# Ledger of designs, part 27: peptides against a protein of PDB entry 6KZJ

Target 1, 71 residues: chain A of PDB entry 6KZJ
Amino acid sequence: SPDLLSEVSEMKQDLIKMTAILTTDVSDKAGSIKVKELVKAAEEEPGEPFEIVERVKEDLEKVNEILRSGT

## One batch from the design tools (peptide; made by RFdiffusion4, then SolubleMPNN)

Design b2_p16_3_s2
Fold by OpenDDE base, seed 5:
Structure b2_p16_3_s2 (fold): chain B 71 residues (1-71), chain A 16 residues (1-16)
Amino acid sequence: as target 1 above (71 residues)
Amino acid sequence: MVLEMLKRVEALKKKL
């Protein structure tokens, strides 16, 4: 349905935004109220693009730590 | 951990 296509499009847009926030040093954008609002809104709903991206980021960071430390 | 990451990446790919 058109509604399902809209929902998928919105989810994709949110994922792109979150990816951009997470890949750019969040310290440089931490002053943007809009970034904080997006982060907060995405933390409230499990399975939203932000939470999925955050979990991937955390796993990548842990993998990188293992590769660097040899442990 | 790695397998979970791959599952999450696959889930992201399906949603893009």
Scores: peptide ipSAE 0.055, ipTM 0.534, DockQ to the pose 0.150
Fold by OpenDDE base, seed 4:
Order: sequence, then C-alpha cells, then structure tokens
Structure b2_p16_3_s2 (fold): chain B 71 residues (1-71), chain A 16 residues (1-16)
Amino acid sequence: as target 1 above (71 residues)
Amino acid sequence: MVLEMLKRVEALKKKL
C-alpha cells in the first residue's frame, strides 16, 4: 500500500541519518562504510516496498556492525 | 549517544 511505502521510506531515511552520525564519529578509524553510498541509494527511486525493506535490512546490519565494533 | 542510537536501531528492527 502507499502507506506502507511511506512508512518504510521514513524508516530508511532515519537509518541513513543514524548511519551518517555513527560513521562520522568512527570514520577516523573504521574502514569506510560508504555513508555516501547509503545516501545515494536513498536519493534514487526507492522501488517497491520489498526492495526498500531489503536495502534497509542490509543497512541495519552495517549499523549494527559499527555499534558492535566499538571503533 | 551510542546507547540512544542502539535503542533507535532496535526500534527500527522491530518495525521490519
């Protein structure tokens, strides 16, 4: 539904913002998680809700790795 | 900061 697409798109945008904050604080030492790639992927047409959700899951895993590495 | 970020990530994970 359009409502689901809007909710998932908002969630993706929140995840990108969080990733950017985390990677800017860790970017001095942790191998460049390309925040630029996540931002570019958000500026492109998100596609269907399923495609957005899969990309958000992948991005969430990267954020989790940043948080666990402590670096 | 980091703990608040983790809580927000967990909240997003629950919506997926």
Scores: peptide ipSAE 0.101, ipTM 0.645, DockQ to the pose 0.069
Fold by OpenDDE base, seed 2:
Structure b2_p16_3_s2 (fold): chain B 71 residues (1-71), chain A 16 residues (1-16)
Amino acid sequence: as target 1 above (71 residues)
Amino acid sequence: MVLEMLKRVEALKKKL
């Protein structure tokens, strides 16, 4: 639905912003998780709505792991 | 800061 695409697009934008903050502040302590890879995956061409949702979900899980491991 | 970011990530995860 158009509503799901709008919501996923907003979440993707929020994820990109959070990723950018993590790259700038955590650059000394965030181990081998390529925050650059999260940014690149976010810039990759959007597939079908389902593929976008699954990609955003995976990236959120990676960000969650970074935040847990960086404490 | 980190704990607030974690809460934001968890909130986004719940919307999926």
Scores: peptide ipSAE 0.101, ipTM 0.651, DockQ to the pose 0.072
Fold by OpenDDE base, seed 3:
Structure b2_p16_3_s2 (fold): chain B 71 residues (1-71), chain A 16 residues (1-16)
Amino acid sequence: as target 1 above (71 residues)
Amino acid sequence: MVLEMLKRVEALKKKL
């Protein structure tokens, strides 16, 4: 339905925003206020794109640590 | 770990 296509489009937009937040250096204070608001909104809804991307990021960081420790 | 990560990435790909 048109409503489901709109919902998927919104989820895609949110996923892109969350990916940008998680890949941006936390030192950029101009992003920090919006980041805190988006983090709080994502913590209230378990399984939202933000939480999924954070779990993937954490797993990638663990893989990177294993690879570095093997050298 | 790696298999679960790949499953999460594939789930994200299906929503894009």
Scores: peptide ipSAE 0.053, ipTM 0.527, DockQ to the pose 0.133

Design b2_p16_3_s3
Fold by OpenDDE base, seed 5:
Structure b2_p16_3_s3 (fold): chain B 71 residues (1-71), chain A 16 residues (1-16)
Amino acid sequence: as target 1 above (71 residues)
Amino acid sequence: MVLELLKQLLALEKKL
């Protein structure tokens, strides 16, 4: 679905921005973010597309709440 | 948490 692809693309961009804000330390785990490693790990991610979308949306809102309130 | 969500989105893109 074109609508779903667009929505996923936007969420991905938001997560990348949040990652940059939260993990500014270029030390061990934050600096060694290899996209290739994430893609490889993603191949084994369980669940149908709809289930993954709903999970990501819910958890993304939790991350957003933490960023806004510090809690 | 954020990196795990990014991994899930990358998995989703592959499934679409």
Scores: peptide ipSAE 0.491, ipTM 0.898, DockQ to the pose 0.753
Fold by OpenDDE base, seed 2:
Formats: structure tokens, C-alpha cells, sequence
Structure b2_p16_3_s3 (fold): chain B 71 residues (1-71), chain A 16 residues (1-16)
């Protein structure tokens, strides 16, 4: 749906920003985002759209909590 | 964790 796609796009952008905050060396695997490679790997990601959305939302909240608390 | 979430979002975009 258009609404879900918009939400996913926003979360994707937030994750890219989080990655940049957590890594300063673009040569590190954690800081080097190869979209082409991730897209290929994503084709093997199991689950229906709803399942993936809920998992990502939950884990994003965990990431935000860690960043806020510093732990 | 963050990169894995990004991978999952990319998978989701393809499935929508």
C-alpha cells in the first residue's frame, strides 16, 4: 500500500542516518552501505510484508532506546 | 543490527 511504502521509506532513511552516526570509517562493513548487495540479500529475507514490518518496527525502537540511553 | 534492519526494509519494499 502507498501508506506502508511511505512509512518503510522513512524508516529506511532513518536507518541510513543511524548507520552514519554509529560508524565513521566508510571502509568498515558496518559503515559501508552497498545498496545493490543489500537488495540482493534482501530477496532471501523470509516472511510476509506484515511480519517484516512488525519486526523492523520493534527492532528500530530497541535501537532508538539504546541510542537514547547510551547503553 | 542496523544493517540487518535495512536489509529487511529493502526486502519489504520489494514485497509491497
Amino acid sequence: as target 1 above (71 residues)
Amino acid sequence: MVLELLKQLLALEKKL
Scores: peptide ipSAE 0.492, ipTM 0.898, DockQ to the pose 0.774
Fold by OpenDDE base, seed 4:
Structure b2_p16_3_s3 (fold): chain B 71 residues (1-71), chain A 16 residues (1-16)
Amino acid sequence: as target 1 above (71 residues)
Amino acid sequence: MVLELLKQLLALEKKL
């Protein structure tokens, strides 16, 4: 569905931004994100698309709340 | 946490 692809794209962009914020103070190794490695690991991700979306949305909100509150 | 969520999104894109 193009609507789901758009939603996933938005969440992905948000996670990339959050990753950049959280990794600015970490060691050189933590700052290097290997997208290819993540893609390979993603091939075995269990669950139906709807289940994955709901899980990511919920946890993304938690991350956002942590970033805004500082705790 | 964030990297795991990114992995899950990448998996989702492949399933769509």
Scores: peptide ipSAE 0.491, ipTM 0.898, DockQ to the pose 0.749
Fold by OpenDDE base, seed 3:
Structure b2_p16_3_s3 (fold): chain B 71 residues (1-71), chain A 16 residues (1-16)
Amino acid sequence: as target 1 above (71 residues)
Amino acid sequence: MVLELLKQLLALEKKL
């Protein structure tokens, strides 16, 4: 649905920003997000859309907790 | 971790 696509797009943008912040290490792999490779790897991701959304949202909260508390 | 979440989100976009 358009509403779900919009929500997913926002979450994607947030994850890209977080990736840039967390992968500040100068290692070549950390500095380059190969979106095409991620998309290909994502083709094998199991689960229905709703299940994937809930998993991502839950894990994003964990990331947010780590960023706020440092633990 | 964040990259895996991004991968899962991209998978979701393809399934919508």
Scores: peptide ipSAE 0.492, ipTM 0.897, DockQ to the pose 0.778

Design b2_p16_5_s1 (from b2_p16_5, 6 letters changed)
Fold by OpenDDE base, seed 1:
Structure b2_p16_5_s1 (fold): chain B 71 residues (1-71), chain A 16 residues (1-16)
Amino acid sequence: as target 1 above (71 residues)
Amino acid sequence: SLKEELAEVRYLLSLL
């Protein structure tokens, strides 16, 4: 359903944000993405990274249940 | 690592 696809897309976006925080260099070089900016962007979503991961895991389980049940 | 795990999940989601 479109709602399910939107939910998966949101989960993907959250994972991208978290990955960016974990991989970005904190150097002061021009053109680099600062960790402070990524953290601020991640804070647009409620909760710390751990809480976001837990929500994503829960949503993935829900998707899996729907696929397994056929409903 | 968490970073690698997230990268793998992102890849899988990209296939959907």
Scores: peptide ipSAE 0.048, ipTM 0.552, DockQ to the pose 0.085
Fold by OpenDDE base, seed 5:
Structure b2_p16_5_s1 (fold): chain B 71 residues (1-71), chain A 16 residues (1-16)
Amino acid sequence: as target 1 above (71 residues)
Amino acid sequence: SLKEELAEVRYLLSLL
C-alpha cells in the first residue's frame, strides 16, 4: 500500500543516515564517537539503527507478500 | 555484524 511504501521510504532514509554514522572511519579523528558504543546502543535503545533495521525487515516482508499475492 | 546487516538492508531497500 502507499502508506507502507512511504513508511519504508522514511525508515530507509533514517537507516542510511545512521549507517553513515556507524560505518564512518573515526580512527583518525580526535574526539569521535566510538563505533562499538554506537553498535551497542543501537541494539539496546529503541529507535536506533538496529531497531530500524528490524522494522524495515518486517515491512519488506509485508511488501513482498503484497507483491506476491496482489493484495 | 551490524554493519553488514545494514548494507544488506540498504540493498534490499534499493530494489523497492
Scores: peptide ipSAE 0.049, ipTM 0.539, DockQ to the pose 0.106
Fold by OpenDDE base, seed 3:
Structure b2_p16_5_s1 (fold): chain B 71 residues (1-71), chain A 16 residues (1-16)
Amino acid sequence: as target 1 above (71 residues)
Amino acid sequence: SLKEELAEVRYLLSLL
């Protein structure tokens, strides 16, 4: 339905925003992640929600590794 | 903030 499609579109936009916030925070704390590349990759594929989710998962794993190792 | 965006995503997921 039109309502469902609108909800999915909003979800995609929220995921893009989360990715941008996450990459910025990780860069500020760790200084090793290329923020511009990660944000660009997420924003260039707004029509591919699965790919956006996978990028967020990858960024979360990088954060987890930094927390465990301290590097 | 990250917390606000995450809350919005969780809400939308609950509707799907």
Scores: peptide ipSAE 0.042, ipTM 0.546, DockQ to the pose 0.053
Fold by OpenDDE base, seed 2:
Structure b2_p16_5_s1 (fold): chain B 71 residues (1-71), chain A 16 residues (1-16)
Amino acid sequence: as target 1 above (71 residues)
Amino acid sequence: SLKEELAEVRYLLSLL
């Protein structure tokens, strides 16, 4: 639905914002995960709604790994 | 904070 697409788009925007914070504040704590790669992945062409959701989930997991490794 | 923003994103994902 259009409401779902708007919600997913907002979530992706938030993910990009968080990734930008990671590149500036915690670059040295990124471990084996390339924060720059997260930025690229978040800015990839969206594709179909399901593909957008899956990319958001994948990038969220990458962010979680960075947070776990940085604590 | 970053952790709070991440929690918000996870909450939104739970609504899907």
Scores: peptide ipSAE 0.054, ipTM 0.534, DockQ to the pose 0.057

Design b2_p16_5_s2 (from b2_p16_5, 7 letters changed)
Fold by OpenDDE base, seed 1:
Structure b2_p16_5_s2 (fold): chain B 71 residues (1-71), chain A 16 residues (1-16)
Amino acid sequence: as target 1 above (71 residues)
Amino acid sequence: SLKEELAVVRYLLSLL
């Protein structure tokens, strides 16, 4: 839906901003990601976009938690 | 780690 696309676009922009603030070497390559997790994400059904969005939100919260805790 | 979680987020966003 257009509302979901708008939300995803907002999350993308927030991620870009977070990356810029961190000033760390981050790449678009998934070299540090578990292969099993990548496969699971890649095999996500295209008809289930909300599940992908919820995973993104969860991971964004993990990033936020790490930034707050300094770990 | 922060770097790992960022990579996961970026990958997931790229699928959308």
Scores: peptide ipSAE 0.153, ipTM 0.667, DockQ to the pose 0.115
Fold by OpenDDE base, seed 5:
Structure b2_p16_5_s2 (fold): chain B 71 residues (1-71), chain A 16 residues (1-16)
Amino acid sequence: as target 1 above (71 residues)
Amino acid sequence: SLKEELAVVRYLLSLL
């Protein structure tokens, strides 16, 4: 629904702002990032949007672990 | 690394 899409858009914007605070690097490029694999997994039918969101959640957990452990 | 994982997050957010 339009309301759900607006909610997701708001969440995305908030996360972008937080990322900007935590990083000095604006590049989305990293040597270890396998972009093609991320795209393929996110676009798996059915449930493309769901797969994207779940992968974001997984990566945010990784970020949280790094912040807590320093590694 | 933190920078690497945040780059992934930013990329995924761009797909939304």
Scores: peptide ipSAE 0.140, ipTM 0.650, DockQ to the pose 0.094
Fold by OpenDDE base, seed 3:
Structure b2_p16_5_s2 (fold): chain B 71 residues (1-71), chain A 16 residues (1-16)
Amino acid sequence: as target 1 above (71 residues)
Amino acid sequence: SLKEELAVVRYLLSLL
């Protein structure tokens, strides 16, 4: 329903805002994220957003581990 | 690093 889609969209936007607060500038020189690989991975299953969601969950778990362990 | 992982998260969220 449009109400559910709106709710999910708001949750996504809130998460984006929170992650922006937790990060400073990502150096293009050192810790460079390979956006090309991320885009390719997202396009492996076109029309199937499930794989993208799973990758987000994995990365969130990595963030959680770093916060817990300091590494 | 934390910065790199969070940047990846933000990018992936933008694709949803």
Scores: peptide ipSAE 0.154, ipTM 0.662, DockQ to the pose 0.111
Fold by OpenDDE base, seed 4:
Structure b2_p16_5_s2 (fold): chain B 71 residues (1-71), chain A 16 residues (1-16)
Amino acid sequence: as target 1 above (71 residues)
Amino acid sequence: SLKEELAVVRYLLSLL
């Protein structure tokens, strides 16, 4: 649905802005972050944005846990 | 860490 896609795009942009405020840098050298794997996964799922969104939700939940617990 | 998780989120958002 084009309307849904537009809404998601706006939410994405808002999340990007908020994330930029919360962090001053990004790195693909973190031990727990495998950017290469994420890139490959995205390439293997060209027609499956749903799965990408689910991964984002999972990671956002992890962020929320860290913010709530301070850990 | 928060910074690491946010980096992942930023990357994933860039794919959308």
Scores: peptide ipSAE 0.156, ipTM 0.662, DockQ to the pose 0.096

Design b2_p16_5_s3 (from b2_p16_5, 6 letters changed)
Fold by OpenDDE base, seed 4:
Structure b2_p16_5_s3 (fold): chain B 71 residues (1-71), chain A 16 residues (1-16)
Amino acid sequence: as target 1 above (71 residues)
Amino acid sequence: SLKEELAEVLYLLKLL
């Protein structure tokens, strides 16, 4: 439903904000994550809820790789 | 470390 799409989109935006917080302190070690690029991608290509979830998973994987490289 | 623990949480979230 439209309401569900809006809710999922809001959740993704929150996750992007959290990603920004987590990556700012390790930005020098960030290989591929650019917060502003992630925000733009979310705004330009929101897609359906399934597509949003898949993009969130991809973003989480990128964050995980950065954290693993610093540990 | 905190970073390693956070990475593990993010990995689990990826699997969902």
Scores: peptide ipSAE 0.058, ipTM 0.587, DockQ to the pose 0.046
Fold by OpenDDE base, seed 3:
Formats: sequence, C-alpha cells, structure tokens
Structure b2_p16_5_s3 (fold): chain B 71 residues (1-71), chain A 16 residues (1-16)
Amino acid sequence: as target 1 above (71 residues)
Amino acid sequence: SLKEELAEVLYLLKLL
C-alpha cells in the first residue's frame, strides 16, 4: 500500500543519515583508507538488492573475524 | 583493516 511505501522510504532515509555520520567518523580515523576509491569500486557494480545483502553479510563476517583476531 | 571493512559495510547499507 502507499502507506507501506512511505514507511520504507522514511526508514531508508534514516539509515542514510546514520550511515553518513558513521562513514565520516570512520573516514576521519581510517588512516590510509581512500574512501573515494572504495565508493567508486562499489558503484561500478552494486548489483541487485539480493546481491548487495550478500556482500553485506560477507563484509560483516570479515569485520567479525578482525574483531576476534584483534587486528 | 577493521576500519576499511566497516566503511565497506556502511556504504553497502546506504545503497539499500
């Protein structure tokens, strides 16, 4: 329904705002990371929503592995 | 590094 579409749009907007804050904080403390290169690489082939979700899962696993290893 | 991986995850979330 139109109400569901509006709710999803609002949630997406909130997520984008939160992500912007977190990405700037990470960028400021990222050292040698080149955010522009990372964004460009991701935009070249973002993929369908399912493919994006799968990449998120893979990256979350990588983050978890780094946290467990302490590196 | 952890920060690079986190940045990648956050960008992917923004695309959703």
Scores: peptide ipSAE 0.053, ipTM 0.528, DockQ to the pose 0.124; fails the geometry check
Fold by OpenDDE base, seed 1:
Structure b2_p16_5_s3 (fold): chain B 71 residues (1-71), chain A 16 residues (1-16)
Amino acid sequence: as target 1 above (71 residues)
Amino acid sequence: SLKEELAEVLYLLKLL
């Protein structure tokens, strides 16, 4: 359903933001892929990585509920 | 470190 896809998309975005936060401290090393772009995405999501994880967990629960409901 | 490992996992997930 469109709701399922939207929730999965949100989860992915949250994970990307977490990646941005975690990789900023390792940016002095290799593996640079648009770090500045990721940082911008992370800045749009206030909070520490823990808070982002909690949002991902919430999104996962929403996906689970959608699957259980069959809608 | 744990932070580095997590960053790698999340990076891979981003590619999916």
Scores: peptide ipSAE 0.044, ipTM 0.561, DockQ to the pose 0.078
Fold by OpenDDE base, seed 5:
Structure b2_p16_5_s3 (fold): chain B 71 residues (1-71), chain A 16 residues (1-16)
Amino acid sequence: as target 1 above (71 residues)
Amino acid sequence: SLKEELAEVLYLLKLL
């Protein structure tokens, strides 16, 4: 339905914003801090926002496969 | 269908 798709689209936009904050914004503010090291550190810490987002993406892929395959 | 619409949105989210 239009309302459901609008709500999920809003979630997508929020995820885009979070990605920008985690991968680019910190790099722009921090001079000598390497982005790849920040991303790696976030992946190594289960409670960090980046790791949480990646887990959500993984779960969404699983759900997507179920919906497409019917199993 | 609702299932296809949801699958498409989830696919787009995965591409992020």
Scores: peptide ipSAE 0.045, ipTM 0.513, DockQ to the pose 0.062

Design b2_p16_5_s4 (from b2_p16_5, 7 letters changed)
Fold by OpenDDE base, seed 2:
Structure b2_p16_5_s4 (fold): chain B 71 residues (1-71), chain A 16 residues (1-16)
Amino acid sequence: as target 1 above (71 residues)
Amino acid sequence: SLKEELAVVLYLLKLL
């Protein structure tokens, strides 16, 4: 429903903002994460839906590698 | 690394 879609969209935006604050606040110790650069890169994501899905799949595999190796 | 993992999370959230 349109109400649910609006709620999910708002929640997504809140999560992005909270994560951006956390990364900026702890950047002095954990290393700087360029949040504005990541947001810009995501908005400029090239390709058809299939190509975007393949990039998401690749990123999930990267996360899996981090969890397996601890790096 | 945690830094790389968090970068991926931000990227995925933006795509949703």
Scores: peptide ipSAE 0.109, ipTM 0.600, DockQ to the pose 0.081
Fold by OpenDDE base, seed 1:
Structure b2_p16_5_s4 (fold): chain B 71 residues (1-71), chain A 16 residues (1-16)
Amino acid sequence: as target 1 above (71 residues)
Amino acid sequence: SLKEELAVVLYLLKLL
């Protein structure tokens, strides 16, 4: 529906902003960021839609752990 | 790590 498309568009824009922050911070601290490699890794993600969703959930939990632990 | 966080964000971007 049009409303769902708008929500997805907003989420995409938020993720773009997050990516900009992360790439800038890593670039400041590291010599370089292999963004191309990360993009390719994302493109090569295998699995049925359910498997992909489960991996996303796992990744979000990992991010949560990083934020809690500071590592 | 920050690198792992970036990887997750980029992955999610590709899905959208």
Scores: peptide ipSAE 0.111, ipTM 0.603, DockQ to the pose 0.134
Fold by OpenDDE base, seed 3:
Structure b2_p16_5_s4 (fold): chain B 71 residues (1-71), chain A 16 residues (1-16)
Amino acid sequence: as target 1 above (71 residues)
Amino acid sequence: SLKEELAVVLYLLKLL
């Protein structure tokens, strides 16, 4: 529906804004970061839904570990 | 790390 498409588009725009903030923040405060490498890694993801879900789960587990350990 | 967190954000952006 047009409402759903509008909602997804808004979410995408929000992520773009957050990405810009994160890239500039790490560049200014934490030194150099290889943003190009991160983008490349994202672009190489397989397109099959199950494989995508498994990678998202793995990434979220890594974030969870960071929150628990502080590293 | 912050680098890994950023990678997750970029990955989610790719999915949309």
Scores: peptide ipSAE 0.109, ipTM 0.598, DockQ to the pose 0.131
Fold by OpenDDE base, seed 4:
Structure b2_p16_5_s4 (fold): chain B 71 residues (1-71), chain A 16 residues (1-16)
Amino acid sequence: as target 1 above (71 residues)
Amino acid sequence: SLKEELAVVLYLLKLL
């Protein structure tokens, strides 16, 4: 539906902004992060759709842990 | 870590 497509596109734009913020912050503090390597790793990560969803859930939980602990 | 956060964001971008 058009509403869902608009929502997904907005979410993608937000993620792009987050990527830019993270990239610049890392570049300013710890030197140039190998963004291309991370992108390549994401490209090569295997899995059927269900396996990918499970990895996303794991990643989101890890982000939550980082936010809670500050590490 | 910030590096891990970036990796997650990039991974999500790949999914979209």
Scores: peptide ipSAE 0.109, ipTM 0.596, DockQ to the pose 0.120

Design b2_p16_6_s3
Fold by OpenDDE base, seed 5:
Structure b2_p16_6_s3 (fold): chain B 71 residues (1-71), chain A 16 residues (1-16)
Amino acid sequence: as target 1 above (71 residues)
Amino acid sequence: MVLEMLKRVEALKKKL
């Protein structure tokens, strides 16, 4: 349905935004109220693009730590 | 951990 296509499009847009926030040093954008609002809104709903991206980021960071430390 | 990451990446790919 058109509604399902809209929902998928919105989810994709949110994922792109979150990816951009997470890949750019969040310290440089931490002053943007809009970034904080997006982060907060995405933390409230499990399975939203932000939470999925955050979990991937955390796993990548842990993998990188293992590769660097040899442990 | 790695397998979970791959599952999450696959889930992201399906949603893009």
Scores: peptide ipSAE 0.055, ipTM 0.534, DockQ to the pose 0.163
Fold by OpenDDE base, seed 3:
Structure b2_p16_6_s3 (fold): chain B 71 residues (1-71), chain A 16 residues (1-16)
Amino acid sequence: as target 1 above (71 residues)
Amino acid sequence: MVLEMLKRVEALKKKL
């Protein structure tokens, strides 16, 4: 339905925003206020794109640590 | 770990 296509489009937009937040250096204070608001909104809804991307990021960081420790 | 990560990435790909 048109409503489901709109919902998927919104989820895609949110996923892109969350990916940008998680890949941006936390030192950029101009992003920090919006980041805190988006983090709080994502913590209230378990399984939202933000939480999924954070779990993937954490797993990638663990893989990177294993690879570095093997050298 | 790696298999679960790949499953999460594939789930994200299906929503894009």
Scores: peptide ipSAE 0.053, ipTM 0.527, DockQ to the pose 0.134
Fold by OpenDDE base, seed 2:
Structure b2_p16_6_s3 (fold): chain B 71 residues (1-71), chain A 16 residues (1-16)
Amino acid sequence: as target 1 above (71 residues)
Amino acid sequence: MVLEMLKRVEALKKKL
């Protein structure tokens, strides 16, 4: 639905912003998780709505792991 | 800061 695409697009934008903050502040302590890879995956061409949702979900899980491991 | 970011990530995860 158009509503799901709008919501996923907003979440993707929020994820990109959070990723950018993590790259700038955590650059000394965030181990081998390529925050650059999260940014690149976010810039990759959007597939079908389902593929976008699954990609955003995976990236959120990676960000969650970074935040847990960086404490 | 980190704990607030974690809460934001968890909130986004719940919307999926």
Scores: peptide ipSAE 0.101, ipTM 0.651, DockQ to the pose 0.072
Fold by OpenDDE base, seed 4:
Order: sequence, then C-alpha cells, then structure tokens
Structure b2_p16_6_s3 (fold): chain B 71 residues (1-71), chain A 16 residues (1-16)
Amino acid sequence: as target 1 above (71 residues)
Amino acid sequence: MVLEMLKRVEALKKKL
C-alpha cells in the first residue's frame, strides 16, 4: 500500500541519518562504510516496498556492525 | 549517544 511505502521510506531515511552520525564519529578509524553510498541509494527511486525493506535490512546490519565494533 | 542510537536501531528492527 502507499502507506506502507511511506512508512518504510521514513524508516530508511532515519537509518541513513543514524548511519551518517555513527560513521562520522568512527570514520577516523573504521574502514569506510560508504555513508555516501547509503545516501545515494536513498536519493534514487526507492522501488517497491520489498526492495526498500531489503536495502534497509542490509543497512541495519552495517549499523549494527559499527555499534558492535566499538571503533 | 551510542546507547540512544542502539535503542533507535532496535526500534527500527522491530518495525521490519
């Protein structure tokens, strides 16, 4: 539904913002998680809700790795 | 900061 697409798109945008904050604080030492790639992927047409959700899951895993590495 | 970020990530994970 359009409502689901809007909710998932908002969630993706929140995840990108969080990733950017985390990677800017860790970017001095942790191998460049390309925040630029996540931002570019958000500026492109998100596609269907399923495609957005899969990309958000992948991005969430990267954020989790940043948080666990402590670096 | 980091703990608040983790809580927000967990909240997003629950919506997926």
Scores: peptide ipSAE 0.101, ipTM 0.645, DockQ to the pose 0.069

Design b2_p16_7_s1 (from b2_p16_7, 9 letters changed)
Fold by OpenDDE base, seed 5:
Structure b2_p16_7_s1 (fold): chain B 71 residues (1-71), chain A 16 residues (1-16)
Amino acid sequence: as target 1 above (71 residues)
Amino acid sequence: IKKELAVVRYLLEQIL
């Protein structure tokens, strides 16, 4: 459904924005996530539901990696 | 790390 795709896409965009703010605040000592890439991902075409979910999982893994490494 | 992770979890809970 186009409505469901739009909703999931919007959810991803909100997550990316909040994550970008968080990572920039903690990156005083640590390397930040590529904020530019995350912002681009938020504006990309939604694609299929599975593709959206995979992109969200990738973003979360990047956040987790930075948290684990402290950078 | 635990504090930062808690913030991420909180943000996710606000979206989902």
Scores: peptide ipSAE 0.054, ipTM 0.545, DockQ to the pose 0.049
Fold by OpenDDE base, seed 2:
Structure b2_p16_7_s1 (fold): chain B 71 residues (1-71), chain A 16 residues (1-16)
Amino acid sequence: as target 1 above (71 residues)
Amino acid sequence: IKKELAVVRYLLEQIL
């Protein structure tokens, strides 16, 4: 539905922002991928709506794992 | 890093 697609798009956008924040400080300490490249890759990620939702869920789980570990 | 983590938590609260 249009509403679901809008909601997924907003979630994806917020997740991209979170990824950028997490990698900003890490990039100064490690040979990490540049934030701008991560954002670009995430924005250009292809897939049907269902596939996008699944990737968002996976990325959220990764963030949750980082939070639980305290890293 | 605590500041960045607070921002992440805030963003999570917005999407959950």
Scores: peptide ipSAE 0.054, ipTM 0.556, DockQ to the pose 0.051
Fold by OpenDDE base, seed 3:
Structure b2_p16_7_s1 (fold): chain B 71 residues (1-71), chain A 16 residues (1-16)
Amino acid sequence: as target 1 above (71 residues)
Amino acid sequence: IKKELAVVRYLLEQIL
């Protein structure tokens, strides 16, 4: 439904915002963090709920790589 | 950092 798509899109936006805060916080200990790439991903067309989830997973994988490399 | 991570995890659990 349109309501479900709107809810999922809003949730993704919140995830991106919190991810940006998380990455900037770890940047004090990490060599390089590409926060700009996460922001650009949020600007893409939302599409179907599954596509939104896949974009979120991709963003989280980038965060995971940063956390692993920063240790 | 733990607080921000907890929020991300919570939101992820809601979307999945």
Scores: peptide ipSAE 0.065, ipTM 0.573, DockQ to the pose 0.103
Fold by OpenDDE base, seed 4:
Structure b2_p16_7_s1 (fold): chain B 71 residues (1-71), chain A 16 residues (1-16)
Amino acid sequence: as target 1 above (71 residues)
Amino acid sequence: IKKELAVVRYLLEQIL
């Protein structure tokens, strides 16, 4: 079986990809929405998909640290 | 935070 730490890292990478899809998809559909404005808007609004993805990514980073340190 | 933590736990359960 694959190492648990490697799988958590892969999940984190997938969340990064999802973040990119969210920003590009919204930008393409909105035509003129700047990526930086989307990021800021998502950060100001806790319920926005981008903000949720970022929080989950941060939690996965902490899980990764726990697995790496053995704590 | 609790919601996001629940998602993380769920995803970890899929790995294990």
Scores: peptide ipSAE 0.048, ipTM 0.482, DockQ to the pose 0.061

